# Peptides against a protein of PDB entry 4J2C, part 99

Target 1, 107 residues: chain A of PDB entry 4J2C
Amino acid sequence: MEDPFFVVKGEVQKAVNTAQGLFQRWTELLQDPSTATREEIDWTTNELRNNLRSIEWDLEDLDETISIVEANPRKFNLDATELSIRKAFITSTRQVVRDMKDQMSTS

## One batch from the design tools (peptide; made by RFdiffusion4, then SolubleMPNN)

Design b2_p27_5_s4 (from b2_p27_5, 19 letters changed)
Fold by OpenDDE base, seed 3:
Structure b2_p27_5_s4 (fold): chain B 107 residues (1-107), chain A 27 residues (1-27)
Amino acid sequence: as target 1 above (107 residues)
Amino acid sequence: LEKLKKRAEELKKKNEEQEEKIKKREE
């Protein structure tokens, strides 16, 4: 049976890339208010916030799978290296999201 | 496993919709 973790991981990565693009636009809009409309700022801000929240939920789902695997090591044939990779992805992705959220909260 | 598989399909759809929405705004 195929492991759907890598599929979800890939889609989360795409979502992060999209969020980073929105974040870049958000930064540009706030850096040059003379060329930015309130509508575009609000739209970008809302899309970015929603995207970040969605990613956080996805990471929780992925994190739950790790807990299930660790609780049933014989049922799931995953070695320590694979588990480490999965944990590292969740940790690093959470940090990327947190960095963007921190910048938004201070602006 | 099946729950995560279903989640994967949902995420694919969500990402596609988001990309198209952003693309439309940038055109």
Scores: peptide ipSAE 0.462, ipTM 0.884, DockQ to the pose 0.785
Fold by OpenDDE base, seed 4:
Structure b2_p27_5_s4 (fold): chain B 107 residues (1-107), chain A 27 residues (1-27)
Amino acid sequence: as target 1 above (107 residues)
Amino acid sequence: LEKLKKRAEELKKKNEEQEEKIKKREE
């Protein structure tokens, strides 16, 4: 059976890509108010925020698995490299989410 | 692991729904 972490990782990445698309649209809408309806701005903003929140939640779930593995090293056969890769993914993804959130908060 | 596996399926569904929602919005 495929490692569920890997599966979730892939789906989180898809969610990030979706969020980035929404973020791009969000920026475009705000850059040209003449072509942007308030409804679309609100919709995009809401969807974006929801997506980002969802990603953060998913990252917490992934992070929990890291904690479980680290707490039970003999039970799991993950080497240090794989563990580092998983940690790095969570860290970098959090940063990507944070960057979008920061830009939204300063707009 | 079972919990995460379950989350994987939920996440797949969520992503599909979100993509469809966005697709419809752009049409």
Scores: peptide ipSAE 0.459, ipTM 0.883, DockQ to the pose 0.769
Fold by OpenDDE base, seed 5:
Structure b2_p27_5_s4 (fold): chain B 107 residues (1-107), chain A 27 residues (1-27)
Amino acid sequence: as target 1 above (107 residues)
Amino acid sequence: LEKLKKRAEELKKKNEEQEEKIKKREE
């Protein structure tokens, strides 16, 4: 059976890419009001926010698995390198989400 | 981890729905 972490990781990465696309559109809409309607801004904003919240929840689930693995190192055949990769993914992804959220909160 | 495994399927579904929603919006 496949390690579910990798499966979720892949889906989170897809979600991040989607969020970044929405974020780009969101930025474009706000930078050029002549090409934007309030309806489109609201739609984009809502989709983006929902997407980001979903990612954050997914990262919490992933983070939980790391805690479980670290508490039971022999049960899971994961070496330090693999754990580092998993932790780095969560950390970097959280940063990406945070950056988008920060920009949204200041606009 | 079984919980996470189940979440994986939900995420796949979520991402598919999100992509289709966005695509439809752009059409």
Scores: peptide ipSAE 0.461, ipTM 0.884, DockQ to the pose 0.788
Fold by OpenDDE base, seed 2:
Structure b2_p27_5_s4 (fold): chain B 107 residues (1-107), chain A 27 residues (1-27)
Amino acid sequence: as target 1 above (107 residues)
Amino acid sequence: LEKLKKRAEELKKKNEEQEEKIKKREE
């Protein structure tokens, strides 16, 4: 049976990298308004928020698979190590997203 | 798993579009 978890994981990682790039630009634009237009700030903010929301959605889907696998360990043939890796990815990625969101909300 | 498989393809498309949008802004 096909396991798409690693595929989604890879794409989520790419999305996070993109978000971090947008976040960096967002920070720079707000730190020096003389080098930024209102349009660019708004665009960057919007794209960043949309990206973060998308990642959160993806993490929810990944998180759902954890419970399914744990309930059917023999069906999916995943050991504790692999499950731990998957859980850790979701947890750490959520934290990365939360950190960016927190900084945006307090700016 | 079928749901997640479908999400994988959607996510690939989304990421590609996002990257191109950003690229266009930088040009």
Scores: peptide ipSAE 0.467, ipTM 0.885, DockQ to the pose 0.812

Design b2_p27_6_s1 (from b2_p27_6, 13 letters changed)
Fold by OpenDDE base, seed 1:
Structure b2_p27_6_s1 (fold): chain B 107 residues (1-107), chain A 27 residues (1-27)
Amino acid sequence: as target 1 above (107 residues)
Amino acid sequence: MEELLKKMKEKEKEKMENAREKLKEFY
């Protein structure tokens, strides 16, 4: 069986891309409220928040796999570079999510 | 745009669910 980490990583990245699209629309709706319906604003806001929450949860699952690998290094045989890349992805993705959340909380 | 994002979200949700199950199986 192939390591599914990269598959989950890819799906998380796609979820981030979707969230970024929602975030952009959210920003556009707030910048020009005259063209925005309350329904679309509410939907966009809720979907964005839900997506971000889901991403955070998935990142926790990915982070857990790192802990598992570090606890069983001989079983998985991941080199330091690969492990570093995985950790970096989680860290950077959390930052991207955090940045969107911060901007939403200040509006 | 909203409909497109809806469809994308739904598709990725399904894929993510499948991927998560594989993750549990592997680790």
Scores: peptide ipSAE 0.520, ipTM 0.853, DockQ to the pose 0.214
Fold by OpenDDE base, seed 2:
Structure b2_p27_6_s1 (fold): chain B 107 residues (1-107), chain A 27 residues (1-27)
Amino acid sequence: as target 1 above (107 residues)
Amino acid sequence: MEELLKKMKEKEKEKMENAREKLKEFY
């Protein structure tokens, strides 16, 4: 079996894109009430929160894999560069999610 | 827009579930 980390990474990226779309719609709905229904606002808000939460859980799983690799480097044969790339992805993605969450909490 | 985003979310949800299983098996 091949390392599925990059597959999960790709799916997380897609989930982030979806969340960003939901976030954009969320901001648009709140900025122009004339084009927004309460139902759509509630749906968008709920879907966005669920999506962000899902991403956070996936990032925790990815972070755990890094810990496993670092504990058993010979088993996985990953070099420092690859580990750095994986860590950077998790860190940057967490920041993207955090930024959206912060903006939602202030509204 | 809502329907489009909903479809995207559902597609990714299914793929993510499969990816999570593979991740658990590998690590």
Scores: peptide ipSAE 0.514, ipTM 0.854, DockQ to the pose 0.214
Fold by OpenDDE base, seed 4:
Structure b2_p27_6_s1 (fold): chain B 107 residues (1-107), chain A 27 residues (1-27)
Amino acid sequence: as target 1 above (107 residues)
Amino acid sequence: MEELLKKMKEKEKEKMENAREKLKEFY
């Protein structure tokens, strides 16, 4: 059985890209209300929040796998480089999500 | 366009759900 970590990682990356696109649109809509409809603002906001929430949940799942691997290193036989890459992905992605959430909350 | 976008989003959702399930099974 193949390790599904990279599959989830890939899907999270896609979700991040989608969120970033939604975030950009969200910013544009709020910066120029004359071109924005309430319907689009609400849709964009909801989709963005849902995306971010989904990513956060996925990151928690990925983070849990790290703990499992570290508790059972011989079972999974991951080298230090791979584990470092996985941790870095989770950390950096959390930061990206946090930055968007912070900007949304202060808007 | 709306239906196409909806379909695409649903497919992505399904892919992610499958991945999550496999993750749960593997670890």
Scores: peptide ipSAE 0.517, ipTM 0.834, DockQ to the pose 0.207
Fold by OpenDDE base, seed 3:
Structure b2_p27_6_s1 (fold): chain B 107 residues (1-107), chain A 27 residues (1-27)
Amino acid sequence: as target 1 above (107 residues)
Amino acid sequence: MEELLKKMKEKEKEKMENAREKLKEFY
């Protein structure tokens, strides 16, 4: 069986892209509220929040796999470079999500 | 644009669900 980590990683990246699209629209709606309905603002806001929460949840699952691998090195036999790449992805993606959340909380 | 994003999200939702199952099975 192939390691599904990269599959989940790819789907998380796609989810981030979707969130970034929602975030961009969210900023545009707030910048020009006269050109947008309240319904669109609420929809975009809710979808963005839910999307970000989902990404965070998926990152926790990915992070747990790291702990499992580190606790069972012989079973998975991943080298240090691969583990570093996986950790870097989780860390950087969390930062991207955090940046969007921070901007939403200050607006 | 909203509909496009919604459709994209729904497509990814199914893929992610399958990926999560594989993840649980492997680890």
Scores: peptide ipSAE 0.512, ipTM 0.850, DockQ to the pose 0.228

Design b2_p27_6_s2 (from b2_p27_6, 12 letters changed)
Fold by OpenDDE base, seed 5:
Structure b2_p27_6_s2 (fold): chain B 107 residues (1-107), chain A 27 residues (1-27)
Amino acid sequence: as target 1 above (107 residues)
Amino acid sequence: MEKLLKEMEEKEKKKMENAREKLKEFY
């Protein structure tokens, strides 16, 4: 039927948006401890980590599809432009996740 | 806020799981 790649891509994008919101709250809580409860800090931290992990898992699955398509070009018949867009999405999203993880690990 | 965010996250998590399974079936 229809190629589900774009569906997963869309869900990953939504997950990234959610992670970015959690990350922003995480930074706000750490910047002003007087207004932050430990409960909210712990919840935000755990949810953010879980969200990022889920994104990374989905990116691995998406990346695998690229390898499958490149190994079987005649079966899927995807043009170079489409493959480039897919690769770019995976690469850029990994960078966004990495940036958040780096900031969390150094705090 | 936490409750609302959690509910939204759970809904998206389920969608992601379903999409992931379809991905494996297609490729």
Scores: peptide ipSAE 0.467, ipTM 0.835, DockQ to the pose 0.169
Fold by OpenDDE base, seed 2:
Structure b2_p27_6_s2 (fold): chain B 107 residues (1-107), chain A 27 residues (1-27)
Amino acid sequence: as target 1 above (107 residues)
Amino acid sequence: MEKLLKEMEEKEKKKMENAREKLKEFY
């Protein structure tokens, strides 16, 4: 069976792009309420929050795989470089999500 | 735009769910 880590990684990346689009719209709607309905604001807000939560969920799963690989390195035969790349992806993606969440919480 | 975005998100949710299952099976 092929290692599905990169598949999940790809889906997370797509989810991040979607969230960033929703975040941009969310910002626009709040900056000019005259161009938006309450329904659109609520929908955008909810979809954004749900997307961010989904990303966080996947990152937790990916993070768990890191622990599994580190506990049994011979089973998976991943080198240090690959593990570093995977860890960096998780860390940087968490930061992207955190930045959006922080901006939402202060509004 | 909401409808289009919703449809795209639903498709991605299904893909993510499938990917999660494969992840659990592999590791």
Scores: peptide ipSAE 0.453, ipTM 0.830, DockQ to the pose 0.210
Fold by OpenDDE base, seed 3:
Structure b2_p27_6_s2 (fold): chain B 107 residues (1-107), chain A 27 residues (1-27)
Amino acid sequence: as target 1 above (107 residues)
Amino acid sequence: MEKLLKEMEEKEKKKMENAREKLKEFY
């Protein structure tokens, strides 16, 4: 059985790209409210929030796999480099999500 | 645009759900 970590990683990356697109639209709508309907603003805001929440959920699952591997090194036999890459992805992605959330909370 | 995007999101949501299941099965 192949390690599905990269599959989830790929889906998270796609979700991040989607979130970034929604975030960009969100900022544009707020910058020029006269060119946007309240419906679009609300829709974009809700979709963005839901998307970010989903990413966070997936990151928690990925992070849990790290803990499982570290607790059972012989079972999975992942080298230090691979684990480092996985941890780096989770950390950097969390930062990207946090940055968007911080900007939303201050607007 | 919103409807099309929502449809795409639903497809991705299903992929993510399947991926999560595989993840839990493997680990």
Scores: peptide ipSAE 0.451, ipTM 0.827, DockQ to the pose 0.208
Fold by OpenDDE base, seed 1:
Parts: structure tokens; C-alpha cells; sequence
Structure b2_p27_6_s2 (fold): chain B 107 residues (1-107), chain A 27 residues (1-27)
């Protein structure tokens, strides 16, 4: 069986891209209320929050796999570089999500 | 556009769920 980490990583990245698109629209709607309907604002806000929550959930699962690998290094036989890349992805993605959440909370 | 986006998001959500299950199976 192939390691599904990269599959989840890819799906998380897609979710991030989608969230960033929603975030951009969210920002635009708030910047020009005259062109925004309450329905679109609410929908965009809810979809964005849901996507961010989903990403955070998946990042936790990815982070758990790292702990599992580190506890059983011989079973998975990952080199240090690959493990570092995986950790970096989780860390950087969490930061991206946090930044969007912070901006939403201040609005 | 919203409907299309919803459909895409739902499909991706399904993929994520499937991948999550495979993740649990593998690790």
C-alpha cells in the first residue's frame, strides 16, 4: 500500500486554495457592502469557516502520523528530509489558516 | 457559481474523507 500522506497533503492544499479564494471574496464583500448581499456574505463566511475547520482537522491527523512515524521509524523508513518536509507543511499550513482566522475575528 | 462551488467543495470533502480513512488504515 502506498503512503497516503501525500494524498491527504494534496487535498489539504486544495482546501487551502479554496479557502484563500473564499477569503478573498469575503474581503471584497466587506470592502464594498453596496455590491454585497447579506446572503452572499453569510454563505461566504460560513463556507470559509467550514473549510478552515476542515483543514485544521486534517492537519491534526497529519501531525499524528508524524508522531507515529517518529515512534516507529523502522516500520515506515522515512528519511529525515521527507519527515522535515512533512512537518514544514503542517507548520506553514497552520500559519496560513491562523492568519485567515485572525483576520476574520477582527472584522 | 455558488452551486458549482458547493458541488466542487462537496466532492473534495469526499476525497478528503476517503484519504483520511486510508491514512488511518496505513498508519
Amino acid sequence: as target 1 above (107 residues)
Amino acid sequence: MEKLLKEMEEKEKKKMENAREKLKEFY
Scores: peptide ipSAE 0.467, ipTM 0.832, DockQ to the pose 0.196; fails the geometry check

Design b2_p27_6_s3 (from b2_p27_6, 14 letters changed)
Fold by OpenDDE base, seed 1:
Structure b2_p27_6_s3 (fold): chain B 107 residues (1-107), chain A 27 residues (1-27)
Amino acid sequence: as target 1 above (107 residues)
Amino acid sequence: MEELLKKMEEKEKKKMENAREKLKKFY
């Protein structure tokens, strides 16, 4: 069986890209309220929050796999470089999500 | 269009869920 980590990683990255697009639109809507409908603002906000929540959920699962691999290194036979890349992805993605959430909470 | 969008979102959600399940089975 192929390691599904990359599949989830890919889905997370896709969700991040989508969230970033929604975040951009969210920012634009708030910057020019005259062109924004309440419906679009609400939709964009909800979709963004849902995507961010989904990303966080997947990151927790990915982070758990790292713990499992570290506890059973011979079973999975991952080299240090690959493990480092996986950790870096989770860390950096969490930061991206946190930044968007922080900006949303201050608006 | 709204219905199509909802279906697409549901499909992606299902895809992610399937990936999560495979993740749990693998690790």
Scores: peptide ipSAE 0.401, ipTM 0.794, DockQ to the pose 0.202
Fold by OpenDDE base, seed 5:
Structure b2_p27_6_s3 (fold): chain B 107 residues (1-107), chain A 27 residues (1-27)
Amino acid sequence: as target 1 above (107 residues)
Amino acid sequence: MEELLKKMEEKEKKKMENAREKLKKFY
C-alpha cells in the first residue's frame, strides 16, 4: 500500500495554505479597524488558531514516524535522501507556523 | 454559501483524521 506519510504531508500543506490566507485577512482586519467587524475578526482569529493547531498535531505525528524509521531502518528501507526531505518538511513547516503564532501573540 | 463552506471544512477535517489513523497503522 502507499505510504500514508505523503497523504498527511499533503493535508498539512493544504492546511498551511489555508492558514496563510486567514493570516493575511487577519492582518488586514487589524490594520483597518474601520472596515472590520468584530464578528469577522473573531471568526478569522478562531479559524486561524484552529488551523495552526491542526497543523501542529499532524507535524507531531509525522515527526514520530521519523523516529520510528530511524529506529527500524531495515523494516522501512528508506534512503537517506527521502528521510532528509521528510525532516526538512517538518522543520520548515514548524517554522512557518511559529512565525504566524509569534505575530498573533504580540498583537 | 456558509453552509457549503461548513461542509467543505468538515470534509477536510475527516480527511485529515483518516490520514492520521492510516499513519498510525502503517508505522
Scores: peptide ipSAE 0.398, ipTM 0.796, DockQ to the pose 0.163
Fold by OpenDDE base, seed 3:
Structure b2_p27_6_s3 (fold): chain B 107 residues (1-107), chain A 27 residues (1-27)
Amino acid sequence: as target 1 above (107 residues)
Amino acid sequence: MEELLKKMEEKEKKKMENAREKLKKFY
């Protein structure tokens, strides 16, 4: 059976790209409220929040796999480099999400 | 347009859920 970790990783990366686009639009709408409808602001805000929440959900699942692998090293036989790459992806992606959430909470 | 968008969102949602299921089965 092929390791599905990369599939979820790919979906997370796509979601991050989508979130970044929504976040950019969100900032633009707030900077020039006269050029935006309340409906668009609300839609963008909700879509962004939902997207970020979805990413966090997937990251939790990915993070759990790390714990499972570390608890059962012989079963999965992943080398240290691969585990490091996976951990780095989760950590960096969480930071990206956190940065967007922090900016949204202060606006 | 909204209907098309909804269909696209449902497809992505199903794709993500399928990926999650495979993840849980493998690990």
Scores: peptide ipSAE 0.386, ipTM 0.787, DockQ to the pose 0.202
Fold by OpenDDE base, seed 2:
Structure b2_p27_6_s3 (fold): chain B 107 residues (1-107), chain A 27 residues (1-27)
Amino acid sequence: as target 1 above (107 residues)
Amino acid sequence: MEELLKKMEEKEKKKMENAREKLKKFY
């Protein structure tokens, strides 16, 4: 079986792009409430939060795989460079999610 | 449009769930 890490990574990347679009719309709606209905604001807010939670869920699963590989390196035969790339992806993506969540919580 | 969006979201949800299951089986 092929390593499914990249499949989940791809889904996370797609979800991040979606979240960024929703976040942009969210900021626009709140900056000028007269241009939007309460329904659109609520929908955008909920969709954004759900997307961010989905990303966090996948990142937790990806992070667990890192620990598994590090505990049994011979089983998976991943080099240090690939592991570093995987770790960096998780760390940077968590930061992106955190930044959006922080801005939402202060609004 | 709302129904279409809902279906698209359901498809994406299924893709992510399948990916998660594959992770669990592989690792």
Scores: peptide ipSAE 0.381, ipTM 0.790, DockQ to the pose 0.202

Design b2_p27_6_s4 (from b2_p27_6, 11 letters changed)
Fold by OpenDDE base, seed 1:
Structure b2_p27_6_s4 (fold): chain B 107 residues (1-107), chain A 27 residues (1-27)
Amino acid sequence: as target 1 above (107 residues)
Amino acid sequence: MEELLKKMEEKEKEKMENAREKLREFY
């Protein structure tokens, strides 16, 4: 069986890209409320929040795999570089999500 | 626009669910 980590990683990245698009629209709608309906604002806000929450949950699953690998290093035979890349992805993605959440909480 | 995004999200959700299942099976 092929390691599915990179597959999940790719899907998480796609989810992040979708969230970033929603976030951009969200900022545009709030910057000029006269150009949008309340329905679109509410929908965009809800979808964005749901997507961010989903991403965070998926990152927890990926993070758990790190713990599993570190507890069983000989089973998976991942080198330090690969493990570092995986950790970096989780950390950086959490930061991206956090930045969007922080901006939403202050608006 | 909303409908198009929703359709894309549904497809990605299905892909993610499949990926999660494989992740649980592998690790």
Scores: peptide ipSAE 0.484, ipTM 0.833, DockQ to the pose 0.210
Fold by OpenDDE base, seed 3:
Structure b2_p27_6_s4 (fold): chain B 107 residues (1-107), chain A 27 residues (1-27)
Amino acid sequence: as target 1 above (107 residues)
Amino acid sequence: MEELLKKMEEKEKEKMENAREKLREFY
């Protein structure tokens, strides 16, 4: 059976790209409120928050797989470099999400 | 735009649900 980690990783990356697009629009709407309706502002805000929350949830699932692998090294026999790459992806993606959340909380 | 994005999100949601299922089965 093929390891599905990369599939989930890819979907998370797509979700991050979507969130970044929503975040950019959110920023634009706040910079010039006259260019958008309140409905769009609320929609964009809610979609962005929900998207970020979903990403965080998926990252937790990915992080759990790492814990499972580390607890059962002989079962999965993953290369140390691959594990490092997976951990780095989770860490960096969490930071990207956190940066957007921090900016939203201060606006 | 919002409707188009919603449709895209639904498609991605289905892909993610499938991926999550495979993840749970593998690990």
Scores: peptide ipSAE 0.475, ipTM 0.827, DockQ to the pose 0.196
Fold by OpenDDE base, seed 2:
Parts: structure tokens; sequence; C-alpha cells
Structure b2_p27_6_s4 (fold): chain B 107 residues (1-107), chain A 27 residues (1-27)
């Protein structure tokens, strides 16, 4: 069985891209009310929140795999560099999500 | 545009669910 970490990583990256698109639209809608309907604002906001929540859950799952690997190094035999890359991805992605959430909460 | 995004999201959700299952199975 091949390590599915990179598959989940890829899906999370896609989800982040989608969230960033929704966030951009959300920003545009709020900046120009004349071009926005309340329906679109609400839809965009809800979809964005849902996507961000999904990403956060996936990151928790990925983070758990890190703990499992670190607890069982012989079983998985991952290179230290690979493990660092995985950790960096989780950390940086959490920051991206946090930045969007912070901006949404202050609006 | 909303409908298109919704369709794309549904497809990705399915992929993510499969990936999550594989993740749980592997680790």
Amino acid sequence: as target 1 above (107 residues)
Amino acid sequence: MEELLKKMEEKEKEKMENAREKLREFY
C-alpha cells in the first residue's frame, strides 16, 4: 500500500485554492454592495466557512499521521526531510486558513 | 457561477473522502 499522505495533501491544496477564490469573491462583494446581492454574500460566506472548516479537519488528520510516524519510525521509515516537508505544509496551510478566518471575523 | 463551484466542490469532497479513508487505512 502506497502512502496516501500526498493524496490528501493534494486535495487540501485544492480546497485551499477554492477557499481563496471564495475569499476573494467575498471581499469583492463586501467592497461593492451595488454589485452584490445578500443571497450571494450569504452563499459565498457559508461556502467559504465550510471549506475552511473542512481544511482544518483534514489538517488535523494529517497532523495525526505525523504523530503516528514519529511514534513508529521503523514501521514507516520516512526520511527526516520528508517529515519536515509534511510538517511545514501543515503549519503553512494552517496559517493561510487562519489569515482568512481572522479577516472574516473582523468584518 | 455558484452552481459551477458547487459541482466542483462535490467532486472534490468525494475525492477527499476517499483519500481520508486511505489515510486511515494506511496509518
Scores: peptide ipSAE 0.472, ipTM 0.830, DockQ to the pose 0.210
Fold by OpenDDE base, seed 5:
Formats: sequence, structure tokens, C-alpha cells
Structure b2_p27_6_s4 (fold): chain B 107 residues (1-107), chain A 27 residues (1-27)
Amino acid sequence: as target 1 above (107 residues)
Amino acid sequence: MEELLKKMEEKEKEKMENAREKLREFY
């Protein structure tokens, strides 16, 4: 079986892109409420929150795989470079999500 | 825009669910 980590990574990246699009629309709607209906504002806000939450859960699953690999190095035989890339992805993606959440909580 | 985004989101949700299952099976 092929290592599915990169598959999940790719899907998380797509989810982040979707969230960023929703976030952009969210900011536009708040800057000029006349540009959208209440329905669009509520929908955008809820979809954004749900997407961010989903990403966070997926990152936790990815983070768990790292712990499993580190606990069983001989079983998976991943080199240090690959592990560092995986860790970096999780860390950087968490930061991207946190930045959006911080801006939403301020509003 | 909402409908298009919704459709894209549903497709990604399905892909992610499949990927999550594979992840749990592999590790």
C-alpha cells in the first residue's frame, strides 16, 4: 500500500485554498454589507468556520501519524528529511488557519 | 458563487474521507 500521507496533505491544501477563498469573501462582505445579503454573510461565515474546523481535525490526524512513525522507526523507515517536511507542513498550515481564526474572532 | 463553492466542497469532503480511511489503515 502506498503511503497515504501525501494524499491527505494534498486534500488539506485544497481545503486551505477553499477556506482562503471564503475568508476573502467574508472580509469583502464585512467591509461593504451592501454588496451581499444576510444569507450570503451567514453562509460564508458558517462555511468558513466549518472548513477551518475540519482542517484542524485533519492536521491532528496527520500529526498523530508522525508520532506513530517516530515510535516505530524501523516499521516505516522514513528519513529525517521526509519527517521534517511533514512536520513543517503541519506547523505552517496550523499557522495559516490560526491567522484566519484570529481575524474572525476580532470581528 | 455559493452553489459552485458548495459543489467543490462536497467533492473534496468525499476525497478527504477516503484519504482519512486510508491513513488509518496504513498507520
Scores: peptide ipSAE 0.482, ipTM 0.834, DockQ to the pose 0.212

Design b2_p27_7_s1 (from b2_p27_7, 16 letters changed)
Fold by OpenDDE base, seed 5:
Structure b2_p27_7_s1 (fold): chain B 107 residues (1-107), chain A 27 residues (1-27)
Amino acid sequence: as target 1 above (107 residues)
Amino acid sequence: SSLEEEQERKLKEEREKRKKEILEKAK
């Protein structure tokens, strides 16, 4: 039994950075449609949605890692502070994803 | 588009791979 939290966290962080860049471009394209083709809008939108979905999947995996650790406290020997930090990362990342999704759904 | 479909397929495959890895580590 291993603690895969940081491996998954790393992938989430990469995906978040990518999504943030795509989201920025997405907002720019919608603010001034004359600066881009429909193809770029569609591509950017699709890439953004895929990245957000990827993050959501990985966050589910992170939740599972939390459950594994909490079910085996003696094995992983994590203190309450570390566990809280991990949970906070998941919560805050979910909020970031939700905010982007909400803006996409209202545009 | 075909490119978008391929990207979606790759994403799904990566998800399945990751899920399997997590389950293996959880044993």
Scores: peptide ipSAE 0.202, ipTM 0.739, DockQ to the pose 0.414
Fold by OpenDDE base, seed 2:
Structure b2_p27_7_s1 (fold): chain B 107 residues (1-107), chain A 27 residues (1-27)
Amino acid sequence: as target 1 above (107 residues)
Amino acid sequence: SSLEEEQERKLKEEREKRKKEILEKAK
């Protein structure tokens, strides 16, 4: 049994950065449709949605890592502060994803 | 479209790979 939190966290952060870039491009394309082809708009939209979904799946995995640690506190020896930091990362990342999804759904 | 199908396929493959890794580490 291992603690995979930081590995998954790193991948989540990379995916968030990618999604933020795609979201920025998505907003630009919608602001001025003449700046890109329909194919780019469709690709960007789909790629963004897929990235957001990937993040959501990884956040579920992060929740699982928390559950593993909480079920085996002596083995991992993580204090309340560390667990709070991990949970805060999950919560804040979910909010970031939710904000982007909300904006996409209203467009 | 073919491009979107490829994107979706890659996403599924990446997810399955991650799930396997998490399961192995959780043993």
Scores: peptide ipSAE 0.213, ipTM 0.749, DockQ to the pose 0.433; fails the geometry check
Fold by OpenDDE base, seed 4:
Structure b2_p27_7_s1 (fold): chain B 107 residues (1-107), chain A 27 residues (1-27)
Amino acid sequence: as target 1 above (107 residues)
Amino acid sequence: SSLEEEQERKLKEEREKRKKEILEKAK
């Protein structure tokens, strides 16, 4: 039994950074039709959705790691502060994803 | 499109791989 939290967190952070860039491009393409091709819009939209979905999946995994640690507190020896930080990361990241998804759904 | 379908497939495969790794580490 290992603590894979930071490994998954790293992947989430990479995906968030990628999604943020894609989201910015996505908004730019929709705002300026003269610079936007249907192909790029579709590609950007698809890549963005895929990244967001990847994040969501990883967040589920992170939730599971929390459950594992909470079920075995002495083995992992994590204090309340560390657990709070981990949970806060998951919560805030979910909000970031939700915000982007909401904007995409209304466009 | 075919390309989009392929990318989606790859994403799903990566997800399954990650799930497996998490489960293995949880043992």
Scores: peptide ipSAE 0.193, ipTM 0.730, DockQ to the pose 0.436
Fold by OpenDDE base, seed 1:
Structure b2_p27_7_s1 (fold): chain B 107 residues (1-107), chain A 27 residues (1-27)
Amino acid sequence: as target 1 above (107 residues)
Amino acid sequence: SSLEEEQERKLKEEREKRKKEILEKAK
């Protein structure tokens, strides 16, 4: 058994950056349809939604890693500060995803 | 569409791979 948190965190951060890029493109395509094909709009929309879904799934895994560590305190020996940082990352990332999803749902 | 199906397939494969990694680390 290893500390599984960092298996996922890096990929989440990468996916967030990708999603933000896709979100920007998505907004540009919707604001100026003359520069976009319907295929690009659909692809970007779907890719963005899938990326956000992937992040949400990874965040669930991150929550599980927290549970694993907290269930085995002797093995991992993480202090409250480290756990707080991990939980803060999950919370803030969920908010970032939620903000993008909210804007997509209202468009 | 076929393009969307490909997107979904890639997502599913990525998730399954990640799940396996997490489970292995948790053993």
Scores: peptide ipSAE 0.215, ipTM 0.751, DockQ to the pose 0.414

